# Designs tried in a protein design run: peptides against a protein of PDB entry 3ESW. Part 63

Target 1, 322 residues: chain A of PDB entry 3ESW
Amino acid sequence: NNIDFDSIAKMLLIKYKDFILSKFKKAAPVENIRFQNLVHTNQFAQGVLGQSQHLCTVYDNPSWHSIVLETLDLDLIYKNVDKEFAKDGHAEGENIYTDYLVKELLRYFKQDFFKWCNKPDCNHCGQNTSENMTPLGSQGPNGEESKFNCGTVEIYKCNRCGNITRFPRYNDPIKLLETRKGRCGEWCNLFTLILKSFGLDVRYVWNREDHVWCEYFSNFLNRWVHVDSCEQSFDQPYIYSINWNKKMSYCIAFGKDGVVDVSKRYILQNELPRDQIKEEDLKFLCQFITKRLRYSLNDDEIYQLACRDEQEQIELIRGKTQ

## One batch from the design tools (peptide; made by RFdiffusion4, then SolubleMPNN)

Design b2_p14_4_s4 (from b2_p14_4, 6 letters changed)
Fold by OpenDDE base, seed 2:
Structure b2_p14_4_s4 (fold): chain B 322 residues (1-322), chain A 14 residues (1-14)
Amino acid sequence: as target 1 above (322 residues)
Amino acid sequence: NLEELVKELLKKLE
């Protein structure tokens, strides 16, 4: 009885693929009802849904990618990447080149391209005058500011000249290519678009405790990698919990292919109460949105993403990928 | 994942 182990293995793989694909079929009516009830009754769930409707799709704009690539000093970027790759990359294979690219983009963005804006400079007095600026509060955008998806404008008075300077909090990342300044929101928004413009798999990570960053899927490391443009940080998920001693409750990653609770990657200590939603409901919500985002994908794409999801979940449980 | 496991098993049977 020559057991054809190869045939059995192939059959097992087919059955497994079918099983995985079955989970991504159209949601049952009961799941739709559960989803609707959850987002209508739970404010946190509604917030996650609202963010997903924007963050999961907004960066998949080819026109924006072209504008980004035309705006960046690509010659400088690739020169630096090639230089670093030539030192160590040849031994590790071609996939490591993208890690070098992301590291250079972090450097370039923070050092050469974008500026942190705690307070704006005075529009009248010029550069390096932020120390003279007194906050007067916030207001809605004017007619010009409203063209660039501006929700809030911070108002400052110059102590030296008495003039008012407006700091609009633009959400249009193309406008941020012009202004080249902001806080964590503007930094993460534009940097997410920059990474996407290079054809990378990127997620936007929202932390409930007023911080945001990126994740990039490294083909070399075969996992999601922490990326913070504000900190010029690559693969340092511990910086918030350990280095900053930050207290956190939720970290949610938003990408074109899914919404994932990544709290376990970043909340290593000082965990705040997770009381905004039941854990089961959050898991359901993220899975439901993820399933919806994948409805147009073919079976092979769905299967590959499901395998990636499984590996990520294993990583998040084991806590050992460092 | 199961696919990787199956592939590894197949390699061992080769």
Scores: peptide ipSAE 0.020, ipTM 0.565, DockQ to the pose 0.077
Fold by OpenDDE base, seed 1:
Structure b2_p14_4_s4 (fold): chain B 322 residues (1-322), chain A 14 residues (1-14)
Amino acid sequence: as target 1 above (322 residues)
Amino acid sequence: NLEELVKELLKKLE
């Protein structure tokens, strides 16, 4: 009895694909009701939805990608990437090359391109004068600052000359290409755009406990990789929980193709109470938003992403990032 | 995933 194993395998694959695709069909009326009730009654859910409406799509701007690529020293970047690629002698081709690229972008961004700004320098006294700056508080943007999606301006007085220096907290990443300074928010915002400008799969990770970073999908490693521009960190998800001994409750990743609770990747110890939403409701919320983000994708794209999601979930359960 | 498992099984059956 020659069992046609090929035929059985093909049939199983078809049925499996159909099953996976069925999960990504348009939401049933009951799911829509559940979603609406959740986002109207739970503040944390409202926050996640609001963030998804911005972070999942804002970086998919071809005009911004062009401006970024025109602004960066691409000759220096690719020279350094090529140099490091040649040293390691890896023959894995383009897949490993992107890891070298991301590592160089981390180096370039922190060392050559962007600056940490705890306090601004005095506009009158010049460079390295931040030590003389006293915070006076925050205010709304002026007419010029408001052009660049600025919600808040920090005000500082110079102890030497008495002049006022404004530090606008710009949310326009194109403006950040000019200003070249900020804190974790500005760093992550612009760096997310930079990675996207190279055609990479990138997620913005929001931590409830006042930090933000990126994830990059490495085709070489075949997984999501922790990327923190502030720390020049690649594949070190443990730095917050272990190195910083940071207490955390939620880490949510926002990408064009989905919203994912990645808390298990980063919260290794010192877990704070997860009391903002029921776990089942958070899972539902992330899945529901993810489903909506994928509505325009074809069946093959949906299936490929679903397979990637499954592998990530297995990774998160097994703790295999190390 | 199931696809990888099926592909692996097919290779073993060849």
Scores: peptide ipSAE 0.026, ipTM 0.620, DockQ to the pose 0.079
Fold by OpenDDE base, seed 5:
Structure b2_p14_4_s4 (fold): chain B 322 residues (1-322), chain A 14 residues (1-14)
Amino acid sequence: as target 1 above (322 residues)
Amino acid sequence: NLEELVKELLKKLE
């Protein structure tokens, strides 16, 4: 009566899969009550929910992807990617090509495509006149600006000519393809869409302390990779805490398949008080939203994503992220 | 994770 250890191992794997899948079943009434109570009583939770309702789905727009791909210089991009891939890509495997693509997109976006706008140029005086601009404050959008999901418009007066220049803070990433300028919000918004347009798995990372960036899931590295379009940064999660000496409390990643607290990846020192929500409630909230985002997925998809989530959590706990 | 442990076990049994 030899014990068939192979059969036992296979059965164990089946039971493990069933266990994992059971966590992604429709929320129990008690979980729904907890969720509703949390988002109604905790402002931070409400904010995370509100962001998830937009950021988790807005970039999954095929029409936008087409517009992006038609707007970018794809010939230049792929020429540069192919050039870098040809150096060592065969030795590293085919999956490294996407890492080269993201690195080139970072280069292209910052160097060739988009512009940082601390202050706008004067509409009357022309290019390179931002030094003459004085902020007067912010106001609501006009009728034209309102067409492009604009919540606020920064107003500037030219010290040279006295004319007013408007800097609308557009949230429509398609409008940003036209304007080609902004701050971290516009940069991250459009760059997230750009990465999504190449069929990549991307998350939008919101930092409570007034910064935003992306994460890309690298099949080569088999993990989520920090991507900051403003900094042309790839796989440098430490730049905020260490290089900038930035103090931070929360970093939340928003993707089509989940919402994840990624604070441990980025907050390496100078941690601010995490007093906006209980840690257990934040964990619950992110898991609950993630569960909802996965309701339409099949068991295999749910299982694969759950395994990926587990590996990410292990990575974060063990401090494997640099 | 448990899957990786099971896979490792299976490889040892092959």
Scores: peptide ipSAE 0.024, ipTM 0.614, DockQ to the pose 0.084
Fold by OpenDDE base, seed 4:
Parts: C-alpha cells; structure tokens; sequence
Structure b2_p14_4_s4 (fold): chain B 322 residues (1-322), chain A 14 residues (1-14)
C-alpha cells in the first residue's frame, strides 16, 4: 500500500495545530481554582500576578508611544542606524535593521539621553554635588510627586548646605522623559517604553535580586535577545552571572503576549535557591497568565506565539542561543 | 518545532 506521506504530514500538522490551540482555550474550573489558591497562598505567585497586571499591558499605550517619538532625537538615531547599517553592507529592508536600531537606541539612551543617579545633586548647590549628599531614608510621595505614579521618594541631605533634596522614584515613564535620570528601574521602565514605541516586541525582565532589563524579539535572530539599557548591552545574557558574578534565583519576563520564566537564560552560575514557589506551580502560573493574555487573539496568532514559545523553551533547555 | 519539521518533510515530498 503506497503510504501517502504528504497526506499524513498534512493531517499531522492539522492535528498538532488543533492540539496546541486546545491548550489556549478558556481555563477549566479546576485550573481557575488552582490559580486562585496559588495566588492567595503563595506570595511570590501574587507578586508575579501583580507585576503581570501592570507590565504586560502598561507599555501598549499609543499616546505614550507618540510622546516618546516626539521627545527622542529621531534624526540623530536614524542617521546613526543608517550609517552603521551601511558600513556593514546590508541592504535596506533586511530584518537585521531592527537589531541596528536597538543597538543605536541603547547607545543613544545611555550616552545622550538618560543619566544614572546613584545620588541626586543638591537642589541648592547645583550640578556635580552628589558627593555631598547623605541619604536620610525614604518616604511617601508628596501631592505633586503622586501625580507621576511615585511610590517612594529617597531623601538626601547636603553635607555642604544642609538642604534636603528629594529623589522621587517615578514609575510614570512619561515623567522620566522629563527627569532623564534614575537607576535600573527607571532605566528599564523608560527604555522598555522606548522600544515599544518603535513597534518592537519587548518584554520587561524582572530579577528577584534587584535588577531589571529588557528582551527584544529579533526577527533577524528569530529569538528573544537580552537588552540592558544600563549596560548598553545587546545579546549578552551572561553579563550578570559571569561578568558580575551575580547570584540570582528568578528572572521573569513580562510581555503583552505572555509571562515566561527566563531564569535559565541568565542564571548560568551562582544560582540561589529557588524556594519561593514550586517549579510546577511557577510553570502553571506563567502558563495561566499567558493563556489569559492571549484570550482575544485569533487561532493563527495563538499558534504562531505557541511556536515561538516552543522554540524559546528549547533554547532555554539547551542553554544555547539559536 | 513540529511545523518546521512537517514543512521540511513536505518540501522533500514535492
């Protein structure tokens, strides 16, 4: 009997697609119960959920994208991108152009646009006076600071003039376009929005051990790429574990289409105990949130994202960037 | 992924 291998292959693909799509159906009552119990009983799970409710959607704001694009020196950015792109002999329209764009945005952001703030300058003494600043602690925002989603204000006293300087930790990325300064939180927050404003697929990566960065989905590389605005780093996921010798337990990526445990990409050595949640429960949680984020997507979109997820999981298991 | 494998198979059968 001549086996119609073409027919079998087509049938297999159909059945596989159906199977994948079936995983993204509305959660069963038992899954809802498991989810509710998990987030109510596990603090880490509650934290991941809370972050997902903000980080997965906050950057998908067209008005913010417009404000960002109006604020950046786009002429300089594209001039530099075009220059570097041309130097490497690439033709216009290649998918690699977006990688050059992200690299220039990293350069522009760190070198030209944003400033690292260990300590603020004294409001009275002026520029380059941060060395004279003594931390007094943190307090809640005042009425003005509260307008810009400020949760904490760091308070500093000038050793020279004795005046108090406030360093509000703004979470409003539009306010950060004005202030042009911060630490890893402000850097990552605004840079995530900047990348999103260029229409890129971007995730916010939260590390439990007090760092945050981005991932960008490169169409050229066909994978998620590490992007750290603080370090002007592109595709260097090893910098934390290897270069910094940082100890880490969890890295969770938050994007519009899902929540993913990306710890295996970044935790290459010096792994801290992963004792905040059972691995199975974390996997369930991320999948459950991801499923919810995809409820409005069509079958083709769901399938394409599921294929991307599978490739990422393979990458994470192998510990090799594809 | 499986789709890529299936597509590769289909190309070989053409």
Amino acid sequence: as target 1 above (322 residues)
Amino acid sequence: NLEELVKELLKKLE
Scores: peptide ipSAE 0.026, ipTM 0.626, DockQ to the pose 0.080

Design b2_p14_5_s2 (from b2_p14_5, 4 letters changed)
Fold by OpenDDE base, seed 4:
Structure b2_p14_5_s2 (fold): chain B 322 residues (1-322), chain A 14 residues (1-14)
Amino acid sequence: as target 1 above (322 residues)
Amino acid sequence: SLLDLIKKLEELSK
């Protein structure tokens, strides 16, 4: 009996697809109860949920993408990308072009576009006066600042002139296109939007230990790639744990298609206690949110994303990014 | 890997 291996393979593929799709069906009542109980009883879970409600969808705004593309020096960007791409002898149409684009966007953003702001300049004394600024604390936004999704305003006094300078921590990335300054939060926020504006698959990575960065899905590398706009870093997930010797507990990636614990990619040493949530509950939470984000997708999209997720999980387990 | 198997199966299904 010649085993029709092709028929068996097709059948196995169908059954596997069905199995995968079954995981993404509407949550059972028991899962909903577990989810509700988790987010109501665990503060970390509530925080992850709250972040997902914003970060997973906020950057998928076509109007914002247009504003970004109108604001950036696209001629300079593409000129530089094309130059470096050609220099390395790549043919047009290769998936690697997007990696060159992201690298140039990192360069452009850090060197030409955005500014790091430890302390603001004095509004009265002018440029390069940040050295004269003393922090007085933080307060809520005023009426104007509130228009741009500002949660906190840092207050500084000039030691030279005595005037007060406000440094609003804007969460509106469109306002950041105007201000062109900030810290890791503003950098990552706007840079995430910039990458999204080029039609890229991007995730926002939140680290519990007060840092944030991006991941970009490289079609060339066929994986999620670390991207830090502050560091002009591409594919260097080790910089925090190794170069900075940073201690970390959680890194959570937020994207339109899911929420993923990516801690294993970035926490290579000096791991802090992961005591905020049970590992099983965190896994459940991320899967549950991911499932919700995919409810409107078709079966093919769900299957492709599930395959990507499995690849990523294998990568994270094997530590291949070291 | 399961993924490699799936890729192979997908290739065989084409």
Scores: peptide ipSAE 0.026, ipTM 0.552, DockQ to the pose 0.214
Fold by OpenDDE base, seed 2:
Structure b2_p14_5_s2 (fold): chain B 322 residues (1-322), chain A 14 residues (1-14)
Amino acid sequence: as target 1 above (322 residues)
Amino acid sequence: SLLDLIKKLEELSK
């Protein structure tokens, strides 16, 4: 009997798909209990959950996307992308165009659009006066600042004029389109929204050691790509561990379709103790949140995302991002 | 990898 290899292959694919889909079914009662116990007993788990409730969904706002696109110089951006694509991109097909877009957005954001604010300029003395600013501490937002999801306000005194300047740490990315300044938090927050506004698959990466950045899913590279707006960096996950010699313990990526421990991508040396949660519990937590985020997706979407997840896990184990 | 196997199977199913 000639083995119908095509029939066997089809059957195996169907069974495999069903098997994968079975993993994304509604959580069993035991998993719900484990999840509830974990987030109530482990502070790190509670923090990851809290972040996921915000970061996984906040950027999926069509009204915000419209405001972003209306605010950016799209003519300049696309002119530059088209110019770079015309050099080398034609040989690689349409998928590489998005990589050029992200690279230009990194350039545009850092060079033309947003400003790093270590200390604010004096509101009275004007531009380039930050050197004269002395920190007095932090306080809660006033009534105006509170309208823009402000958690804290840094207070500075000008050494020249003696006036007080407030630096509100806004979490509203739409307000950041106006203020055009901040630190890594503001940079990453707004840049994540910018990337999302172009319809890209984007994750917000939180590092426990006080840094944040993005990941973009490149269809050309067929993987998640490191993107840091502060550094104008594309596909350089090594910059923290190697170039900065930064010590790190956890890097967690938050996206609309999942929460993933991406520590292995970024922590290449100088690893700090991972003592905040058991590795098995962290893995469980990320998987559990990811399942919840996918509950409304159809079987094909779930399957495609699961295949992507497996590819990423293989990549993270092999260290072959280079 | 399982993914490589799936890709091969997908190619065979075309």
Scores: peptide ipSAE 0.020, ipTM 0.541, DockQ to the pose 0.288
Fold by OpenDDE base, seed 3:
Structure b2_p14_5_s2 (fold): chain B 322 residues (1-322), chain A 14 residues (1-14)
Amino acid sequence: as target 1 above (322 residues)
Amino acid sequence: SLLDLIKKLEELSK
């Protein structure tokens, strides 16, 4: 009896696809109850849900993408990408080009476009006067600042001229295209939008220990790649745990197609207690939100994303990011 | 891995 291995393989593939698709069907009543109970009883879960409601969708705005692309020096960017691609770009096609693009965007953003702001310059004294600025505290936004999703305004007094300078912490990334300054929050917010504006698969990574960065899905590397605009860093997930010796407990990635605990990619040492939620509940939460984000996708899209998810989970378990 | 098997099956299904 010649075992038709091809037929068996096809059958197994079909069964596997069906199995995967079955996981992404509408949530059973029991899952909905579990989810509702979890987000109502666990503050961390509520926080993750709240973040997902914003971060998973906010950057999927075609109008914003157009504004970004019109604001950036695309000629310079592509000139530099083409230059680097011509040097080292093997005939490996369009996939590697995107990695060069992201690297150039990191360079461009940090070097040419955006500025780090520990303290603002004095509005009266001008540039390079931040050293003269004394923090007075924070206050709520005024009527103008409130137009740009401003949660808080840091207030500084100039030691030289005595004038007050306001540093509004804008969450509107379009406003950040104008202000072109901020800390890790503003950097990551705008840079996430920038990457999305180039049609890339991007996730916003929230770290509980007061840092944020991006991940980009490299078609060349066929994995999620660490991207930190503040550090001009590409594929260096170790920088926090190793280089900074940062202690961390949770890193959660938020994207249009899912929410993923990526802690294993970044927390390589000095792990803080993961006591905010049970691991099983966090896993359930991320899967449940991910499932909801995929409700409108077709079976093929669901299957492809599920395969990607599985590959990522294997990567995270194996520590193969290097 | 299951993924490797799936990839192999996908290749065979083309």
Scores: peptide ipSAE 0.021, ipTM 0.580, DockQ to the pose 0.218
Fold by OpenDDE base, seed 5:
Structure b2_p14_5_s2 (fold): chain B 322 residues (1-322), chain A 14 residues (1-14)
Amino acid sequence: as target 1 above (322 residues)
Amino acid sequence: SLLDLIKKLEELSK
């Protein structure tokens, strides 16, 4: 008897879809209680929730996207992308174009657009005077700085002229389009917005050990791809653990469609104790927030995202990122 | 996963 594998597959697919959709229904009362208790009793959970409330949605601003696209040298960017695509892209399919775009954006951002700022230049002495700057500490923003979502201002004194220079740590990515300088926080913040402005599926990755980067969902590679604007890095998740020998405990990805513990992608060695939350509670938390972020999506969207999530989980378990 | 099983079944149907 020829087993109709196609018919069986179709039946299983229907049942699987129904099962998946059932998981994304409104949370049961018990889940809500668990969530509330977790975020009220666990500081790490509260932090993840707080970050999700900002990072998952802030970059989905069409007005900001327009400002970004108006600010960038799109002609240069697309010229470079087209050039690289013309070499190899036709053989690999159209989806690879987006990978070339992200690679060019990494190049453009680091080489042409944004600057690393360990210390600011002296406002009085001018450019290339950062070596003369002595940190005096940090303070709250003034009235002008407060307009641009500034939480902290680093204060520096020039050893040459004695004047004070302020380095506001702006969280407004539109202000960063003007200032064009910062550290990993400013880099990742603005670069996340830049990627989003091109209509890409992007996550902000927070590492507990004082680093941040992006992930981009490559349609060509059919997976989440590591993207670090500071390092001009594409698909090199190993750079922190292996190249830097960085010790890490948590990497959490924040996107419009979900919050995911991506620690397994990046923590390849030198794992620090994961003692901030129980693993089951973290998994629950991320799933619960993800579920909330998807409440407005239709069944097809939910199913597609759930399939993508499952593939990512399989990837993370199997270590098949490379 | 069930999804993996479905994919395998789909492959077997070709």
Scores: peptide ipSAE 0.031, ipTM 0.624, DockQ to the pose 0.764

Design b2_p14_5_s3 (from b2_p14_5, 5 letters changed)
Fold by OpenDDE base, seed 1:
Structure b2_p14_5_s3 (fold): chain B 322 residues (1-322), chain A 14 residues (1-14)
Amino acid sequence: as target 1 above (322 residues)
Amino acid sequence: SLKDLILLLQELSK
């Protein structure tokens, strides 16, 4: 009896798809209770939920994408991308173009567009006066600053003229297109929006030990790729653990389609205690939020994303991201 | 993965 292996394989694929889809059904009452109890009793879980409510959706704004694309020097960007693609890209196929685009956006953002601000320049004395600035502390936003999602304002006094300069920490990325300065938070916030504005799959990565960066899904590499705008870094997840010798406990990625613990990609050595939540509860939390983010998607979209998730989990277990 | 096994079975049936 010639075993129809093709028919068996087709049947198994159908059953597998159904099994995967069953994991993304509406949460059972017991799962809802577990979720509610977890976010009410565990501060770290509450923090992850709060971040997901903002970071997973805020960058999916078509009006903001238009403003970004109108603000950037697209002619310069695409000229540079085309130049690099013409050298090496033809041999690797068309999908590599987006990798060149992200690399150019990293260059453009750091070199031409945005500025690191440890201390602001004096508003009265002008450019290159930050050396004369003494921090006085932080305060709440004024009426004008509050219009741009400002949580805190750093206050500085000029040692030369005695005037006060305000450095508002804006969370509105559209305001950051005007100010064009900040620290890791402002850099990552605006750069995440920039990447999203080019139609790319992007995640915001939060590290508990006071750093933030992006991940981009490369169609060429068929995986999530580390992207740090502050460092002009592409596909160098090791820079924190190895180059900086940074100690870290948690790295969590936030995207429109899911929340993922990506700690294994970045924490290669010097791991701090993961004592903020049980590992099983963190896994449950990320899966639960991810399910909610996917409720409006069709079965094929859910299945494709689930396949991507599985590939990423295998990658993270095997340590193959470098 | 189970998916990889199924895909392998499909390839072997060709």
Scores: peptide ipSAE 0.035, ipTM 0.711, DockQ to the pose 0.598
Fold by OpenDDE base, seed 5:
Structure b2_p14_5_s3 (fold): chain B 322 residues (1-322), chain A 14 residues (1-14)
Amino acid sequence: as target 1 above (322 residues)
Amino acid sequence: SLKDLILLLQELSK
């Protein structure tokens, strides 16, 4: 009996597609009730929801993308990408070129464009005066600072001239194109927008233990790739747990098409207690938010994304991160 | 995964 494996495969593929699509249909009333109860009773769940409402959509702004592309030295960036691409000569064409682009953007951002700011320079004394700055605390934004989505302003006094310097913690990434300085929050915020401005699939990764970074979906590697602008790091998810010996409990990725618990990619050792939410409730929450983000997508888009999600889950289970 | 099985079946049909 010549088993028609092709016919069986086609039939299974149809059934599989229908099964996948069924998971992304409108939420049942019971799921809505569960979701509402979870976000009203669990503070961590409420926090994840609140972050998703901002981080999943804020970077999908065409006007911001235009401003970014007009601000960056695109000639320098593409010159460097072309130079590195020409060395490796890979037949894999357009897909690997994007990896080189992300690597150059990491270099350009850290080396040429943005500055790390532990303490600001004194507004009166000028450049390289941060060593003379004493923190006085934090306060709310003034009327000007409030225009740029500023929640907190750090206040510093210069030990040399006695003047006060304000370091507003801007959340407006367009303002960060002007200021060109910050800590991990400002770095990740602006760099996420930069990557999005090149039309890339990007997620913002929030770590509960006060760090943030990006993930980029590499078409060449066919997976989500760790990207940290602060570290000029590409595909090094181990740096936090192994190199820094950082203790962590949760890493949550926020993108336009979904919210995903990516803790298994980054928490390789020294895991802190995951006691903020039940694992089943976190899984449900991420799936529910992801489902909502995909409500307007067609069946083919939903299926493609679901296939990507499945591959990521397999990767996370197998521990096959390099 | 079911997908892996489908892919395997497709390979066996070639």
Scores: peptide ipSAE 0.030, ipTM 0.674, DockQ to the pose 0.721
Fold by OpenDDE base, seed 2:
Structure b2_p14_5_s3 (fold): chain B 322 residues (1-322), chain A 14 residues (1-14)
Amino acid sequence: as target 1 above (322 residues)
Amino acid sequence: SLKDLILLLQELSK
């Protein structure tokens, strides 16, 4: 009897799909209780939940995408992408074009569009006066600054003219299209929106040790790719642990389709104690939030995302991003 | 993974 391997494969695939889909059904009462208890009792869990409520959905705004695309020099961007694609992209297939796009967006954003602001320039003295600025502290936003989701304003005094310059830490990425300056938070916030505006699958990565970056899902590489707008970095997850010798404990990725602990991708050495939450509770939390984010998706979408998740988990265990 | 087994079975059927 010739074993009908195709029939067996089809049957197993159906059963496997059903099994995967069963994991994404409505949470059991016990899971809801566990979740509520965890976020009520663990501050880190509460923080992750709070971030997920914002970061997982805020960038999925079509009106913002339109504003971004109207603001960027698309002609320059696509000209540069086409130029790089014409060199070797045809040999690698059409999917590599998006990788070239992300690389150009990194270049464009850092070199042509956005500015690093350690200290602001003096509003009175003009450009290149940041060296003359003395920090006086931070305060709450004024009435105008409050319109743009500003939590904190850094206050600086000019040593030359004595005038006060305010540096609002805006969280409104549309305001950042105007101001075009900031630190890692503003850079990552706006750059995440920019990538999303091109229809890309993007995650916002929060590091507990005061850094933030993006991940982009490359269809060419078939994986999540590290993207840091501050560093103009593509697929260099090692830069923090190795190049910066940074000590880190947690890296959490927030996307529309899930929340994932990506610490293993970025924490290659100098790991700090992971003492903020039990590993099992963090895993549960991320899975629970991810499950909620997928409640409206169809079975095929859920299955495809679950396959992606499995591949990512295998990658993270193997440590082979290269 | 079960998925890998399925893929293997599909290859064996070709």
Scores: peptide ipSAE 0.033, ipTM 0.686, DockQ to the pose 0.686
Fold by OpenDDE base, seed 3:
Structure b2_p14_5_s3 (fold): chain B 322 residues (1-322), chain A 14 residues (1-14)
Amino acid sequence: as target 1 above (322 residues)
Amino acid sequence: SLKDLILLLQELSK
């Protein structure tokens, strides 16, 4: 009796797809109650929810993508990408080109486009005067600064001329295309938008210990790839735990299609206590938000994303990022 | 994963 293995495989694939899709059905009343109770009783959960409401959707703005592409030197970028792509000579398929693009965008952003701002230059004394700046504290935005989603303005006094310089912490990434300066928050915010503007699958990674970076989904590598614009880093998730010897507790990735605890990718040593939420509750929270983000997707999209999620979970368990 | 098992089964049917 020749077992029709192909027929069996097809049947199993159908059943498997149905099983996966069943997990993404509308939340049961009990799950909604659990979610509401969790976000009302746990501050960390409320914070994750609040971040998801912004970070999961804010970068999906076609008008912003157009402004970004009009602002960047695309001729230079693509010239450099083409040059680097031509050197490696391996037609390992069109998918590797995107990795070269992200690497060039990292180079371009750090070297040619954006500036790190520990302290601002004095508005009166001009360039290279940041050494003369003394922090006086922070205050709320003025009427002009408030137009650009500014929550905080750092105030500095020049030791040379005595004038006050304001460093507004803008959250509007379009304003950052003009100012072209900031710290990790501004870098990651604008760079996330830049990557999104090229049509890439990108997540914003929030670390509880005051750092932020990106992940890009490489079709070539078939996984989420660490991307840090501040460090011009591609696929180096170990830099925080190993190179910086940074202590960390939580890394949460925020994307249009989901919220994922990616702590296992980045916290390789020096793990801080994960005491802000129960592990089961965090897992539930991320899954619940992810489920909500996917409510409008069709069955095929849900299935493909669920397959990607499964691969990522396997990767995170095995520690095989490299 | 179950998916991997199914894919393996498909390969064995070729």
Scores: peptide ipSAE 0.032, ipTM 0.675, DockQ to the pose 0.606

